# Peptides against a protein of PDB entry 5CWW, part 32

Target 1, 194 residues: chain A of PDB entry 5CWW
Amino acid sequence: VPKLQGPFDFDLNPEDEQDDEVELKDIYVIGEKPRVADLMRGEEEELEMMKEDQHNGLSLNIICLLSTSGQVKICLDIDGVEAQWLPPRSKNKRLFAPPPEPPSLLTFQTFDTLKPAEVTPDGWPMFSEDATSPYSFYVTHPAGITYISLTPWVFRLESELQSDSEAGTEFRIDLLAKGQGSERDRIFTQTRTQ

## One batch from the design tools (peptide; made by RFdiffusion4, then SolubleMPNN)

Design b1_p12_5_s4 (from b1_p12_5, 7 letters changed)
Fold by OpenDDE base, seed 3:
Structure b1_p12_5_s4 (fold): chain B 194 residues (1-194), chain A 12 residues (1-12)
Amino acid sequence: as target 1 above (194 residues)
Amino acid sequence: SLRLQSKRFRLP
Protein backbone atom coordinates (compact mmCIF):
# COMPACT_ATOMS: atom_id res chain seq x y z
CA VAL B 1 0.00 0.00 0.00
CA PRO B 2 1.47 3.39 -0.93
CA LYS B 3 2.24 5.62 2.05
CA LEU B 4 0.78 9.11 2.02
CA GLN B 5 3.73 11.48 1.88
CA GLY B 6 3.82 15.02 3.24
CA PRO B 7 3.73 17.66 4.42
CA PHE B 8 6.37 19.01 2.06
CA ASP B 9 8.58 21.80 3.27
CA PHE B 10 8.95 24.48 0.66
CA ASP B 11 12.32 26.13 0.71
CA LEU B 12 10.70 29.42 -0.09
CA ASN B 13 13.05 32.35 -0.20
CA PRO B 14 12.61 33.84 3.31
CA GLU B 15 11.95 37.21 1.64
CA ASP B 16 8.81 35.72 0.07
CA GLU B 17 7.39 35.24 3.57
CA GLN B 18 4.80 37.74 2.59
CA ASP B 19 2.09 36.63 5.07
CA ASP B 20 -0.38 36.28 2.20
CA GLU B 21 -1.46 32.66 2.50
CA VAL B 22 -1.40 31.73 -1.18
CA GLU B 23 -4.52 29.64 -1.69
CA LEU B 24 -3.57 26.79 -4.03
CA LYS B 25 -6.20 25.50 -6.46
CA ASP B 26 -4.33 22.92 -8.53
CA ILE B 27 -1.16 20.83 -8.75
CA TYR B 28 0.62 19.42 -11.80
CA VAL B 29 3.44 16.88 -11.53
CA ILE B 30 5.99 16.17 -14.24
CA GLY B 31 7.74 12.92 -13.38
CA GLU B 32 11.46 12.44 -13.83
CA LYS B 33 12.67 10.85 -17.04
CA PRO B 34 12.71 7.08 -16.74
CA ARG B 35 16.13 5.72 -15.85
CA VAL B 36 16.16 3.70 -19.06
CA ALA B 37 19.61 2.36 -18.22
CA ASP B 38 18.18 0.64 -15.16
CA LEU B 39 15.10 -0.69 -16.97
CA MET B 40 16.70 -1.89 -20.21
CA ARG B 41 19.42 -4.17 -18.97
CA GLY B 42 20.16 -6.00 -22.24
CA GLU B 43 19.08 -3.65 -25.04
CA GLU B 44 22.35 -1.70 -25.43
CA GLU B 45 21.43 -0.36 -28.88
CA GLU B 46 18.20 1.29 -27.71
CA LEU B 47 20.10 2.68 -24.73
CA GLU B 48 22.61 4.37 -27.00
CA MET B 49 19.86 5.96 -29.10
CA MET B 50 18.14 7.21 -25.95
CA LYS B 51 21.43 8.60 -24.56
CA GLU B 52 22.18 10.50 -27.75
CA ASP B 53 18.91 12.38 -27.46
CA GLN B 54 20.12 15.17 -25.14
CA HIS B 55 16.42 16.08 -24.99
CA ASN B 56 15.21 13.08 -22.96
CA GLY B 57 14.05 15.27 -20.08
CA LEU B 58 14.93 16.12 -16.51
CA SER B 59 16.14 13.57 -13.94
CA LEU B 60 14.19 15.45 -11.23
CA ASN B 61 10.46 15.55 -10.58
CA ILE B 62 8.85 18.93 -11.22
CA ILE B 63 5.94 20.06 -9.05
CA CYS B 64 3.83 22.89 -10.44
CA LEU B 65 1.51 24.73 -8.05
CA LEU B 66 -1.32 27.03 -9.12
CA SER B 67 -2.96 29.64 -6.89
CA THR B 68 -6.40 31.29 -7.08
CA SER B 69 -4.65 34.42 -8.37
CA GLY B 70 -3.19 32.48 -11.33
CA GLN B 71 0.31 32.43 -9.86
CA VAL B 72 2.37 29.42 -10.90
CA LYS B 73 5.20 28.07 -8.77
CA ILE B 74 7.64 25.68 -10.41
CA CYS B 75 9.25 23.49 -7.76
CA LEU B 76 12.04 20.95 -8.16
CA ASP B 77 12.30 17.76 -6.16
CA ILE B 78 16.05 17.81 -5.53
CA ASP B 79 15.96 15.29 -2.70
CA GLY B 80 14.26 12.73 -4.92
CA VAL B 81 10.95 11.90 -3.27
CA GLU B 82 10.77 8.17 -3.69
CA ALA B 83 7.50 6.32 -3.43
CA GLN B 84 7.26 5.06 0.13
CA TRP B 85 5.42 1.86 0.84
CA LEU B 86 3.84 0.99 4.15
CA PRO B 87 6.23 -1.38 5.89
CA PRO B 88 5.11 -4.98 5.63
CA ARG B 89 3.37 -6.06 8.86
CA SER B 90 6.41 -8.20 9.70
CA LYS B 91 7.25 -8.05 13.44
CA ASN B 92 10.67 -6.47 13.05
CA LYS B 93 9.48 -3.02 14.03
CA ARG B 94 12.44 -0.85 13.37
CA LEU B 95 10.26 1.27 15.68
CA PHE B 96 12.93 3.84 16.34
CA ALA B 97 13.92 5.07 12.93
CA PRO B 98 13.56 8.83 13.34
CA PRO B 99 10.69 10.06 11.17
CA PRO B 100 12.21 10.77 7.77
CA GLU B 101 12.86 14.47 7.38
CA PRO B 102 10.08 15.96 5.28
CA PRO B 103 11.21 16.22 1.68
CA SER B 104 12.09 19.75 0.63
CA LEU B 105 10.96 21.26 -2.65
CA LEU B 106 13.07 23.95 -4.25
CA THR B 107 11.06 26.82 -5.73
CA PHE B 108 12.81 27.39 -9.04
CA GLN B 109 10.42 29.92 -10.63
CA THR B 110 7.32 31.91 -9.74
CA PHE B 111 5.22 33.79 -12.30
CA ASP B 112 1.71 35.05 -12.95
CA THR B 113 -0.67 33.93 -15.70
CA LEU B 114 -3.35 36.56 -14.98
CA LYS B 115 -3.34 40.33 -14.93
CA PRO B 116 -4.40 41.90 -11.61
CA ALA B 117 -7.74 42.96 -13.16
CA GLU B 118 -8.46 39.36 -14.24
CA VAL B 119 -8.03 37.91 -10.72
CA THR B 120 -11.31 37.01 -9.04
CA PRO B 121 -11.84 35.74 -5.46
CA ASP B 122 -13.80 32.75 -6.74
CA GLY B 123 -11.36 32.03 -9.55
CA TRP B 124 -10.60 28.38 -10.17
CA PRO B 125 -7.64 28.12 -12.52
CA MET B 126 -6.63 24.62 -13.60
CA PHE B 127 -3.70 22.87 -15.22
CA SER B 128 -4.03 20.77 -18.34
CA GLU B 129 -1.38 18.73 -20.12
CA ASP B 130 0.10 19.32 -23.55
CA ALA B 131 -0.12 16.07 -25.48
CA THR B 132 2.92 17.06 -27.58
CA SER B 133 5.41 17.71 -24.77
CA PRO B 134 5.79 16.49 -21.17
CA TYR B 135 7.37 19.84 -20.25
CA SER B 136 4.56 22.02 -21.60
CA PHE B 137 1.10 22.64 -20.18
CA TYR B 138 -1.83 25.05 -20.10
CA VAL B 139 -3.34 27.15 -17.35
CA THR B 140 -7.07 27.61 -17.92
CA HIS B 141 -8.98 30.39 -16.18
CA PRO B 142 -12.34 32.01 -17.04
CA ALA B 143 -10.37 35.08 -18.17
CA GLY B 144 -8.19 33.13 -20.60
CA ILE B 145 -5.80 30.29 -21.41
CA THR B 146 -2.03 30.53 -21.01
CA TYR B 147 0.47 28.17 -22.59
CA ILE B 148 3.52 27.38 -20.43
CA SER B 149 6.72 25.68 -21.56
CA LEU B 150 9.61 24.67 -19.31
CA THR B 151 11.77 23.68 -22.31
CA PRO B 152 13.90 26.88 -22.25
CA TRP B 153 15.65 25.71 -19.06
CA VAL B 154 14.82 22.01 -18.42
CA PHE B 155 17.39 20.55 -20.81
CA ARG B 156 20.09 22.98 -19.71
CA LEU B 157 19.40 22.07 -16.09
CA GLU B 158 19.65 18.38 -16.96
CA SER B 159 23.01 18.97 -18.63
CA GLU B 160 24.26 20.58 -15.42
CA LEU B 161 22.93 17.72 -13.28
CA GLN B 162 24.68 15.16 -15.50
CA SER B 163 27.98 17.02 -15.50
CA ASP B 164 30.78 15.22 -13.66
CA SER B 165 32.07 18.59 -12.48
CA GLU B 166 30.58 19.38 -9.09
CA ALA B 167 32.63 22.57 -9.13
CA GLY B 168 30.48 25.57 -9.96
CA THR B 169 27.26 23.56 -10.48
CA GLU B 170 25.43 25.58 -7.84
CA PHE B 171 26.52 28.82 -9.48
CA ARG B 172 25.47 27.65 -12.95
CA ILE B 173 22.07 26.48 -11.69
CA ASP B 174 21.59 29.86 -9.99
CA LEU B 175 22.38 31.54 -13.31
CA LEU B 176 19.78 29.34 -15.01
CA ALA B 177 17.14 30.29 -12.44
CA LYS B 178 17.95 34.00 -12.87
CA GLY B 179 18.26 33.74 -16.64
CA GLN B 180 15.64 32.87 -19.23
CA GLY B 181 12.46 31.73 -17.50
CA SER B 182 9.66 29.48 -18.64
CA GLU B 183 7.91 30.45 -21.86
CA ARG B 184 4.49 32.03 -21.30
CA ASP B 185 2.01 32.74 -24.06
CA ARG B 186 -1.59 33.89 -23.61
CA ILE B 187 -3.27 31.92 -26.40
CA PHE B 188 -6.83 32.98 -25.55
CA THR B 189 -8.40 35.93 -23.73
CA GLN B 190 -12.07 35.97 -22.85
CA THR B 191 -13.64 39.20 -24.04
CA ARG B 192 -15.80 40.65 -21.29
CA THR B 193 -18.98 41.48 -23.06
CA GLN B 194 -19.91 44.60 -21.17
CA SER A 1 20.78 23.57 0.37
CA LEU A 2 20.74 25.29 -3.03
CA ARG A 3 19.04 28.58 -2.17
CA LEU A 4 17.80 29.50 -5.59
CA GLN A 5 16.16 32.88 -5.54
CA SER A 6 12.76 32.47 -7.15
CA LYS A 7 12.52 34.72 -10.19
CA ARG A 8 9.27 36.67 -10.16
CA PHE A 9 7.97 37.28 -13.64
CA ARG A 10 5.35 39.99 -13.86
CA LEU A 11 3.15 40.06 -16.90
CA PRO A 12 3.63 43.42 -18.61
Scores: peptide ipSAE 0.008, ipTM 0.495, DockQ to the pose 0.523
Fold by OpenDDE base, seed 1:
Parts: C-alpha cells; sequence; structure tokens
Structure b1_p12_5_s4 (fold): chain B 194 residues (1-194), chain A 12 residues (1-12)
C-alpha cells in the first residue's frame, strides 16, 4: 500500500519575502527523467543512444503549484522524494529512529499568469498538459489561457546537476533561478462582453 | 484548497 507522503517543506528563494499563505487550487507534477540506466539493465546499445540525446529532460521532479490568484510556483525536488510503501506489520520494535526530516522542495521560480484586475475570489485556475513537450503546460482561467514553458532553463539545470563538481552547486542553481525565467505567453484572453 | 506555508529554507 502506498504511504501518504508529506507534509512537504517549501524552501522559498530568499528573494521571495512573501511568506503569504497562498491558497493553492491546482498541482502539476513533471516526473524526473527515468534513470534509463537502472531500467535498461542489459541493453547497453540502447543506453548509449539515449545518453546522446542531450534533450532527454531533468533528473529531478518538478512540482508546479497554482494559486487562486494565478500565481505559479515552480518547485524542484532536490532531496529525491521517492514513493514510500507502508512497512510490513513486522512486530519488531525497531528503536524509534527519529522521524526522517520531511522532504524539502526548492522554490525555483514564482510568477503570475493573471493581471490583478483578472483575479477573482471564486477563480479556479487549472493546469493542463502540453502534448508536444513534457516541460510545457497551460494555465487555464476564465480570464484567459497562458502557455508556460520550462525549456529555457531545464536543460541548463540538468547540465549543472550532471557536472562532477559538487562544490558550488547551490550557487550555480541560484544563478540559474535568477537568470533566464520560464517562458510565459498569454495565448487567449476572454473579452468581457460588456 | 491547500494552504502552503512557505518557510524560507536556505540550502545547506
Amino acid sequence: as target 1 above (194 residues)
Amino acid sequence: SLRLQSKRFRLP
């Protein structure tokens, strides 16, 4: 039986001072690139071909959070949240290992998809996938539809994560977060019929 | 509605 995971701690980028309680309306998860090396034990030739495709995606899970206001938070699962299973009811009182520290999510980017005048208290924005890219999606609200793409940074981040130098990884990730943001394009705006 | 309490975590 799958174990319910959480609570998750969200690490805000130090520039996001708004500790404001954000009311979330939707969650969108982009799964990590499967560790093909672990899945394809025995198909060495196919592994080499798949390694050469530099565009294969990010080795971290991405968690996108959407608020009532149309704010999107892009969070990275740095700790590698794995699916947990309920331990078998084995009677052995293994000593209370301190509860594992809750997994932390790094807030990589925060941006708005709605103008302040478009925000409604009863608004229910939703995510939807883009069939053309795993790193692109739409935010749909009654006021309009916004296309989002993570492609400007996701492959650069993967390149940094695959670098042999553990030293300065935090600094490099921070530079990426402050650099090229996600692409945002309002593809549809609902005209209020006066 | 899920209320997320954002805590500032510094990467270690």
Scores: peptide ipSAE 0.007, ipTM 0.513, DockQ to the pose 0.059
Fold by OpenDDE base, seed 2:
Structure b1_p12_5_s4 (fold): chain B 194 residues (1-194), chain A 12 residues (1-12)
Amino acid sequence: as target 1 above (194 residues)
Amino acid sequence: SLRLQSKRFRLP
């Protein structure tokens, strides 16, 4: 039986001054790139071709959070949150293990998909996938539909994570977070029927 | 509705 996980601690970017209790309406998870190396044990030639594809995606899980206001938070799972299972009904509950510290998610980026005038108290924005790209998705709200793409930074982030130079990696990741944001395009706006 | 408790990460 899967264990209910959470709460998660969110490390917000210091620029998000809004400690406001953000009411989340939806969650969208982009899984890490498949460990092709583990799948292709014995096909070295195909493994080399797949390593050369600089577009293999991110080795981290991405967790997207959507608020009632249409705010999107892009979080990175640096700790590698794995699915937890309920321990088998073995009687020896070690009662005294301190609860594991909740895993932390790194907030990489925050942005709005709605204008303040489009926000409604009863608004229920939702994520939907882009069938053509694992790193693109849509936010649907009664006011409109917004296309989002993480491609401007995902591949650069992966390149930094795969770099042998541990020195300055954190600094370079911080520069990426502050640099080019996700692509965001309002593809549809609902006309208010007057 | 999920309530996110934001913890401010201070980069050391």
Scores: peptide ipSAE 0.007, ipTM 0.511, DockQ to the pose 0.062
Fold by OpenDDE base, seed 5:
Structure b1_p12_5_s4 (fold): chain B 194 residues (1-194), chain A 12 residues (1-12)
Amino acid sequence: as target 1 above (194 residues)
Amino acid sequence: SLRLQSKRFRLP
């Protein structure tokens, strides 16, 4: 039986006093790149074709959160949240291991897809995939459609995660979080027919 | 409805 996972802690640094309670409307998950080396243990020829796909994706899961206001949060799964199964009812009173610390999600970026005048109380924005890239998606709202791409930073972040140098990695990741935002393009705007 | 408290992340 699958175990219910959660709650997830968001490593949200408390420095900004505005505990804005954001009402979430949708969640979009971008899975980690397949560990081709682990999967292809025995089929050398297919390994070369998958290595040439320059789309060396991120080795972390990405969790995108969408609010009623059209705010997007991009979160990284650093702990590697895996599917958990309920332990078989073994009769042995295994000492209740302390409940594992809830997995934390790292909030990497936050941005808006709507203007303040486009926000409606009854708005229900939704994610949809881009068939051309795993790291691109759309946000659909009654006011319009916004294209989002994570490609400006995702491959650079992967390069930092794969670096053997522990020294300065945190500093370089902080520079990535502050520097290159996700691409955002409004591709459609609904004209209010007055 | 999932309510998330948005806190600003700073990398340590």
Scores: peptide ipSAE 0.008, ipTM 0.517, DockQ to the pose 0.081

Design b1_p12_6_s1 (from b1_p12_6, 4 letters changed)
Fold by OpenDDE base, seed 5:
Structure b1_p12_6_s1 (fold): chain B 194 residues (1-194), chain A 12 residues (1-12)
Amino acid sequence: as target 1 above (194 residues)
Amino acid sequence: AELRERRNSFRL
């Protein structure tokens, strides 16, 4: 039987008093790409198709959260949340290990897709995938459609995660967070027919 | 109105 996972803790959530009241409406998950080296242990033939996409994706899951107001939070799964199964009913009263600490999600970026005047009480924004890129997606709302791309930072973050240098990783990640964020483009706006 | 963006400072 699958184990229910969560709640997730949000690390580095900005202390903005408004974030605690954010009603979430949708979630979009970008799964980690398997390392080619880990796949190579099995069948030689799958090797050629994975080599052509020279953009090795991020080795972390990305969790995108969408609010009623059209706010997007981009979160990183640093702990590597895997699917857990309920332990088999072993009759041995093994000492209850303390419940593992809840998995933490690192909030990388938060941004709006709607202007304050476009936010409606009945508005229900939704995510949809981009079939051309795993690191791009759309936010659809009655007021319009916004294209989002994580490509400006995701490949730079992966290069830092693969670096053997521990002593500079914190500084380089802080530079990434302060650097170019996600691309955001409003591709469609619904004209209110007055 | 410009669309708001918030960036977290990673203070690890």
Scores: peptide ipSAE 0.162, ipTM 0.806, DockQ to the pose 0.613; fails the geometry check
Fold by OpenDDE base, seed 2:
Structure b1_p12_6_s1 (fold): chain B 194 residues (1-194), chain A 12 residues (1-12)
Amino acid sequence: as target 1 above (194 residues)
Amino acid sequence: AELRERRNSFRL
């Protein structure tokens, strides 16, 4: 039986200026780049080709959160949140292990996909994948469809994570977060039929 | 109205 995971702590989450608890409606997870080296332990030639594709994805999971208002929060899973399972029904060792510290998600970026006038109580936004790119997706709402791409920063972040230089990594990541963010394009807007 | 964007500062 799957174990319920959470709560998650959101590191660097800007105080939502709206005291309204941002009601989350959907979640979209972009899994970490598969460890090709572990999968291809016998095919050195394909491993070289996959290393040369400098556009291999991020080594961290990306967790996208979507609110009722169409706010998207892009979070990075630094701790490597794995699926947890209920322990098998074996005997009496109530080892009071201290509750594990809640996993922290690093909030990379927060942005709106809807204008305030497009937000409706009966409207719910939803994520959908882009079949052509693992780092692109859509936010669909009755008012419109927004294309999102993480490609402007994901590969730069991966390059920093793969750098052997621990010195100044935090500073470079901060510069990256302040740099070019996710691409956001409204590809469709529903005309209000009065 | 431009869609709002908020960026977090990675203050590690």
Scores: peptide ipSAE 0.159, ipTM 0.813, DockQ to the pose 0.642; fails the geometry check
Fold by OpenDDE base, seed 4:
Structure b1_p12_6_s1 (fold): chain B 194 residues (1-194), chain A 12 residues (1-12)
Amino acid sequence: as target 1 above (194 residues)
Amino acid sequence: AELRERRNSFRL
């Protein structure tokens, strides 16, 4: 039986604490890609060929959150939220380990897809996938459609996560967060006929 | 009006 997971703690930037309570309307999850090394643990020879396919996806889950206002939060599952199953009813009173700390989602980026004048109280923006790219998606709202791509940073982040050197990883990840963020392009705008 | 963007610093 699947265990209910959550609540997730959102490591929001302290600047996000000043944002009004963000009413979430949609969630888009980009599942982690299995590490080539973990897939190839049985076949060392194929590992070298697949390392050249530099476009192995991020080994972290990405959770995209969409508000009524068209705000998108891109969150990273740093802790690796594995699908938790309720332990089988094995009678062993395992000492209640304190409930594991709720998994923390790291907010990588927050951005608007709607202008303030496009936000409506009854607005229902929605995610939709890009069938051509696993790290790209659309935000659809009656006011317009915004294309989002995570490709500017996800592969660089993966390269850091796969680096054997823990030294300076935090610094490099901080530079990634401050560097080029997600691509955002308004591909369609509904002209309000005044 | 430019669409607002915020980026979090990874404070580990």
Scores: peptide ipSAE 0.162, ipTM 0.810, DockQ to the pose 0.654; fails the geometry check
Fold by OpenDDE base, seed 3:
Structure b1_p12_6_s1 (fold): chain B 194 residues (1-194), chain A 12 residues (1-12)
Amino acid sequence: as target 1 above (194 residues)
Amino acid sequence: AELRERRNSFRL
């Protein structure tokens, strides 16, 4: 049986200047790239081909949150939230390990997909995958469809995470966060029939 | 109205 995980702490949540509790409607998770080195212990030739592809995915999980207002929050799982299972009912007094600290999610970016005039009280924005890219997706709403791509920053972030130099990593990550963000393109807008 | 973007600074 899966263990319920949470609450999650949101590190670096910008002070929501608005006391308006952001009501979430949908969640989209982009899983970390499998550590092929650990899985392919025996197929060294395929491992070399996969290392040469500089377009290897991020080693962190990405959690995208979508509000009723069409706000997208992109969070990084720095701590590596592993799927926890309820221990089998074995009679062994496993010492109650202190409850693990709640995993921290780092908010990388927050942006709107809807204009204020497009937001409706009964709004039902949803995520949908892009079958052509693991780091691209759509936000669908009755008012329109927005394409989102994380590719402008995800590969640069991965290169920093794989760097052997701890020196200046925080500074380079801060530059990445302030640099080119996610691509956002409104590919369809529903014309209000009056 | 330009779609608002908020970027967090990673101040650890």
Scores: peptide ipSAE 0.152, ipTM 0.811, DockQ to the pose 0.612; fails the geometry check

Design b1_p12_6_s2 (from b1_p12_6, 4 letters changed)
Fold by OpenDDE base, seed 2:
Structure b1_p12_6_s2 (fold): chain B 194 residues (1-194), chain A 12 residues (1-12)
Amino acid sequence: as target 1 above (194 residues)
Amino acid sequence: SELRERRNSFSL
């Protein structure tokens, strides 16, 4: 049986100017790139070709959070949160180890998909995948549809994470966060029928 | 009106 996970700590979350409890409506997870080295154990030539593909994706999971107001938070799973299962009902009273510290999510970017006038009490924004790109998705709301792409930064971040140079990695990642963010385009707006 | 965007500074 899968275990409920959480709470999660949000590191570097910019102070929401609205003290309003961000009510989450949807979650979209982009899994880490497949470990090609683990999949291609014994096929060195195919492994080299797949390593040369600069677009293999990010080694970290990305967790996207969507609020009632259409706010999106893009979070990075630095700790590598895996699916947890309830331990088998072993009758042995294992001494309850202290609960592990909750995993932290690094907030990379926060942005709105709705204008204040488009936010409605009954509005329910939802994520949907882009079948053409693992790092692109849509936010659908009754007011409109917004396309989002993480491609402007995700591959650069992966390059930094895989760099053999530990020196200055933190600084370069900070520059990435301050650099070009996610692409965000409103592709459809619902016309208010008067 | 531009949609608000906030980007975090990574202070690791």
Scores: peptide ipSAE 0.119, ipTM 0.802, DockQ to the pose 0.668; fails the geometry check
Fold by OpenDDE base, seed 3:
Structure b1_p12_6_s2 (fold): chain B 194 residues (1-194), chain A 12 residues (1-12)
Amino acid sequence: as target 1 above (194 residues)
Amino acid sequence: SELRERRNSFSL
């Protein structure tokens, strides 16, 4: 049986200047790239070709959160949240393991997909995948459709994560987050027939 | 260093 995970702590979440409880409507998860080295046990030549391809994706899970207001929050799973299973009903549970610390999510970027005048109290924005790219997706709302791509930063982040220096990873992520962010393009706007 | 939410006001 899968274990329910959470709560999650949000690291580097800016102090919400507005005490407005952000009501979440949808969640979109981009899984980490498969560890090709673990899958390709025996094909060294394909492993070299795949290592040379700088576009093989991110080694971290990405968690996208969507609010009623059309705000998107892009979070990185730095701790590597693995799927946890409920331990089998074995009698020898060490009853006294401290509860595991909740995993932390790093808030990489937050941005709006709706104008203030497009936000409605009954709004139901939703994520949808882009079949052409694992790092691109759409936010659909009755007011319009917004294309989002993480490609401007995701491959640069992967290059930094693959560096032999574990020291200063948080600092390098901060520099990347302050750099070029996600691409955002409104591809469709619903005309209000007044 | 607080990551300023650059709400990059991309002028829609």
Scores: peptide ipSAE 0.058, ipTM 0.701, DockQ to the pose 0.072
Fold by OpenDDE base, seed 4:
Structure b1_p12_6_s2 (fold): chain B 194 residues (1-194), chain A 12 residues (1-12)
Amino acid sequence: as target 1 above (194 residues)
Amino acid sequence: SELRERRNSFSL
């Protein structure tokens, strides 16, 4: 049985006077790229083919949070939150180790998918996957559908994470965060039938 | 009206 994970701490969340009232409606998780070297420990020929795929994705999990207002938060799992299972019901009273510190999520980007006039109290926005890209998804709301792609920054971030140069990494990542953000495109808007 | 966007600066 999978263990419930959370709460999550949010690091570097921009002071948003509205964040205190953010009702979350949905969560979308983009898993980290598999460690090809760990999976292919016996298949040298397949290892060479997978090294050529320059776009293997991000080595961090991405957690996307969606509010009732259609606000999306893109969070990075820096701590590497692993899937946890409930320990088998062995009758052994394992001494209650203090609960591990809650995993921290780094908020990379926050953006709206709805205009203020489209926000409704009963709004139920939802995530849906893009079958063509692991780093792209849709936000569906009664007012419309928004396409989102993380591809403009994900691969650049991965390149920095894989860089052997500690020198200037902080500066380059800060520039990356301030650089081109997620792509956001409203692909459908519901026309109010008068 | 452009949709609101916020980006954080962070260090690893």
Scores: peptide ipSAE 0.110, ipTM 0.783, DockQ to the pose 0.764; fails the geometry check
Fold by OpenDDE base, seed 5:
Structure b1_p12_6_s2 (fold): chain B 194 residues (1-194), chain A 12 residues (1-12)
Amino acid sequence: as target 1 above (194 residues)
Amino acid sequence: SELRERRNSFSL
């Protein structure tokens, strides 16, 4: 039987205190890249072709959250949240291990897709995938459609995560977080017919 | 941009 997971803690910057009141409407998950080396145990030729894809995805899950106001929050699953199953009813009083610490999501970036004048109380923005890229997606709202791409930073983050050098990693990650963010482009705007 | 953007500083 699947175990109910959560709550998730959000490692939000203290400056996000105003975002704690944000009503979420949708969620979009970008799964971690498959561990090709673990899957291709015995097929060495296919392993080389998949390594040559210069666009090896991120080894972390990405969780995108969307509010009623069209605010997008990009979160990283650092702890590697996996599907959990209820333990079999063993008759032995296993000492209740302390409940594991709740998994934390790291907030990488927060941005708006709607102007204040486009926000409506009955607005229901939604995510949709881009069939051409796993790290690109759309936000659809009655006011318009916004294209989003994580490609400006996701591959740089992966390169840092795969680095064997612990020295200066925190500094390089902080520079990445302050650097170029997600691409955001309004591809369609609904004209109000007056 | 007229749209709000925030970037967090974090350690992994």
Scores: peptide ipSAE 0.104, ipTM 0.783, DockQ to the pose 0.685; fails the geometry check

Design b1_p12_6_s3 (from b1_p12_6, 4 letters changed)
Fold by OpenDDE base, seed 1:
Structure b1_p12_6_s3 (fold): chain B 194 residues (1-194), chain A 12 residues (1-12)
Amino acid sequence: as target 1 above (194 residues)
Amino acid sequence: AELREIRNSFSL
């Protein structure tokens, strides 16, 4: 039986002074690229094809959160939220393993897709996938459609995660977060017919 | 008005 995962701790919430209870409306998950080690157990041929695709995606899950206001929060699953299965009811070893610490999500970027004048209380923004890119998606709202692409940073982040240098990884990730952010393009705006 | 972008500083 799948274990319900959560609550997630958002450890690196910037001090968004806006303790405004961001009402979440939608969640979009970009799954991690398959681990080469997990693939090695099966088909050697698929492993060679995946090595040739130079644009191997991020080895971390990306969790995108969308608020009623059209704010998008891009979170990284650093702890690797593996699908936790309820342990089989094996009787005897009550090894009180301390409850696993809740997985922490790292908030990489937060941005608005709507102008303040476009925000409505009844507005339901939604995510939708881009069939042409695993790291691109749309935010659809009655006021308009915004294209989002994570490609400006996702491959750079992956290169850092693959680096053998444990030293300075945190600093390099911080530099990436401060660098070029996600692409954000309003592709459609609904003209308010007066 | 330009759309707001908030970039987090990671203190891991």
Scores: peptide ipSAE 0.227, ipTM 0.830, DockQ to the pose 0.584
Fold by OpenDDE base, seed 2:
Structure b1_p12_6_s3 (fold): chain B 194 residues (1-194), chain A 12 residues (1-12)
Amino acid sequence: as target 1 above (194 residues)
Amino acid sequence: AELREIRNSFSL
């Protein structure tokens, strides 16, 4: 049986977003890139082709959170949260190991997809995938549809994570966080029929 | 009005 995971701690969550009123409505997870090197052990040519694919995804999981207000929070799973299963009912009273510390999510970016006037109490924004890109998705709300793409930073972040130079990695990642953000485009707006 | 965007700074 799958174990419920959480709570998650949010690292670097902006203070202004700690309005305890952020009701989450949806979660969208972009899994880490497949460990091609582990899967292709013995197929050097295919491994080279997959390494040359300049579009190798991020080695971290990305967790996108969506609030009732249409706020999107992009979080990085630095700790590598794996699916947890309930231990099999073995009769042996294993001493309760202290509960593992909750995994931390690094908040990379937060942005709104709705204007304040578009937010409704009964609004239910939802994520949907983009079949054309693993790092792009849509936020659908009755007021409209917003296209989101993480491509402006994901590949650059991966390049930094894979860099042999530990020196300055933190600084370069901070520059990425301050640099070009996620692409956000309102592709459809519902006209209020009066 | 532009939609709000918040970018974080990291210390890894």
Scores: peptide ipSAE 0.228, ipTM 0.830, DockQ to the pose 0.699
Fold by OpenDDE base, seed 4:
Structure b1_p12_6_s3 (fold): chain B 194 residues (1-194), chain A 12 residues (1-12)
Amino acid sequence: as target 1 above (194 residues)
Amino acid sequence: AELREIRNSFSL
């Protein structure tokens, strides 16, 4: 039986985020890349597909959150939220392990996809995938469609995560957060028929 | 107006 996961703790939300006002409407999860070690146990065909993926994806899950206002939060699953299955109800005494601490999500970036004048109380923004890239997606709202790509930073972050050098990793990741953010392009804007 | 972007400084 799938375990209900959550609540998630959000670490390092910007102080300027009125979290209390953010009504979430949709979520989009970009799963971690399969570990090469896990693939070596799989079919040889999957191994070839991953070798051709010249861009080793991120080893962390990415959780994108979308508010009614069209605000997107890009969160990193640092703790590795694996699909937790409830252990089968075998009769053996559940040692009440303290409930595991809720997984922490690191808010990497927050951005708006709508201008204030485009925000509507009944707005229902939605995520949709980009079939051409696992790290790109669309935000669709009645006011328009915004293309989002995480590619400007995701591969650099992965390189840091794979680095054996713990020294300066924090500094380099802070530089990544301050550096080039997600690509955000409005690809369609609904013309208000006046 | 440019759309707002907020970036975090964080330590891993």
Scores: peptide ipSAE 0.232, ipTM 0.829, DockQ to the pose 0.709
Fold by OpenDDE base, seed 3:
Structure b1_p12_6_s3 (fold): chain B 194 residues (1-194), chain A 12 residues (1-12)
Amino acid sequence: as target 1 above (194 residues)
Amino acid sequence: AELREIRNSFSL
């Protein structure tokens, strides 16, 4: 039986405690690509092709959160949330290990997909996948459709995560976050017939 | 250094 994971602690900078309870409407998860080195234990030729393709996906899970207002939060699972299974009911009283600390999600980027005038109380924005790219998706709302791509930063982030220097990972991620953000394009706008 | 929440404003 899969174990319920959560609550997630958001390392949100406490100074941006805008007390506005952001009502979440949808969640979109981009799973980590499996570590090729662990799966390809035997085919050296595929390992070379996958090393040359600088377009290998991120080794971290990405969690996208969508609010009623059309705000998107892009969160990174830095700790690597592995699927935890409930221990089988083996009769041996293994001392319950203390509950693992809740996984920390890092908010990498926050952005709006709707203008303030497009936000409606009954608005139900939804995520949808892009079949052409694992790091691209759409936000659909009655006011319009927005295309989002994480490709401007995701591959650079992976290159930094694969660097042998464990020291300064947070600093390098902060530099990437401050750099070129996600692509965001409104592909359709619903004309209000007045 | 806490990762700064980058709110990219819509300048359309």
Scores: peptide ipSAE 0.102, ipTM 0.731, DockQ to the pose 0.108

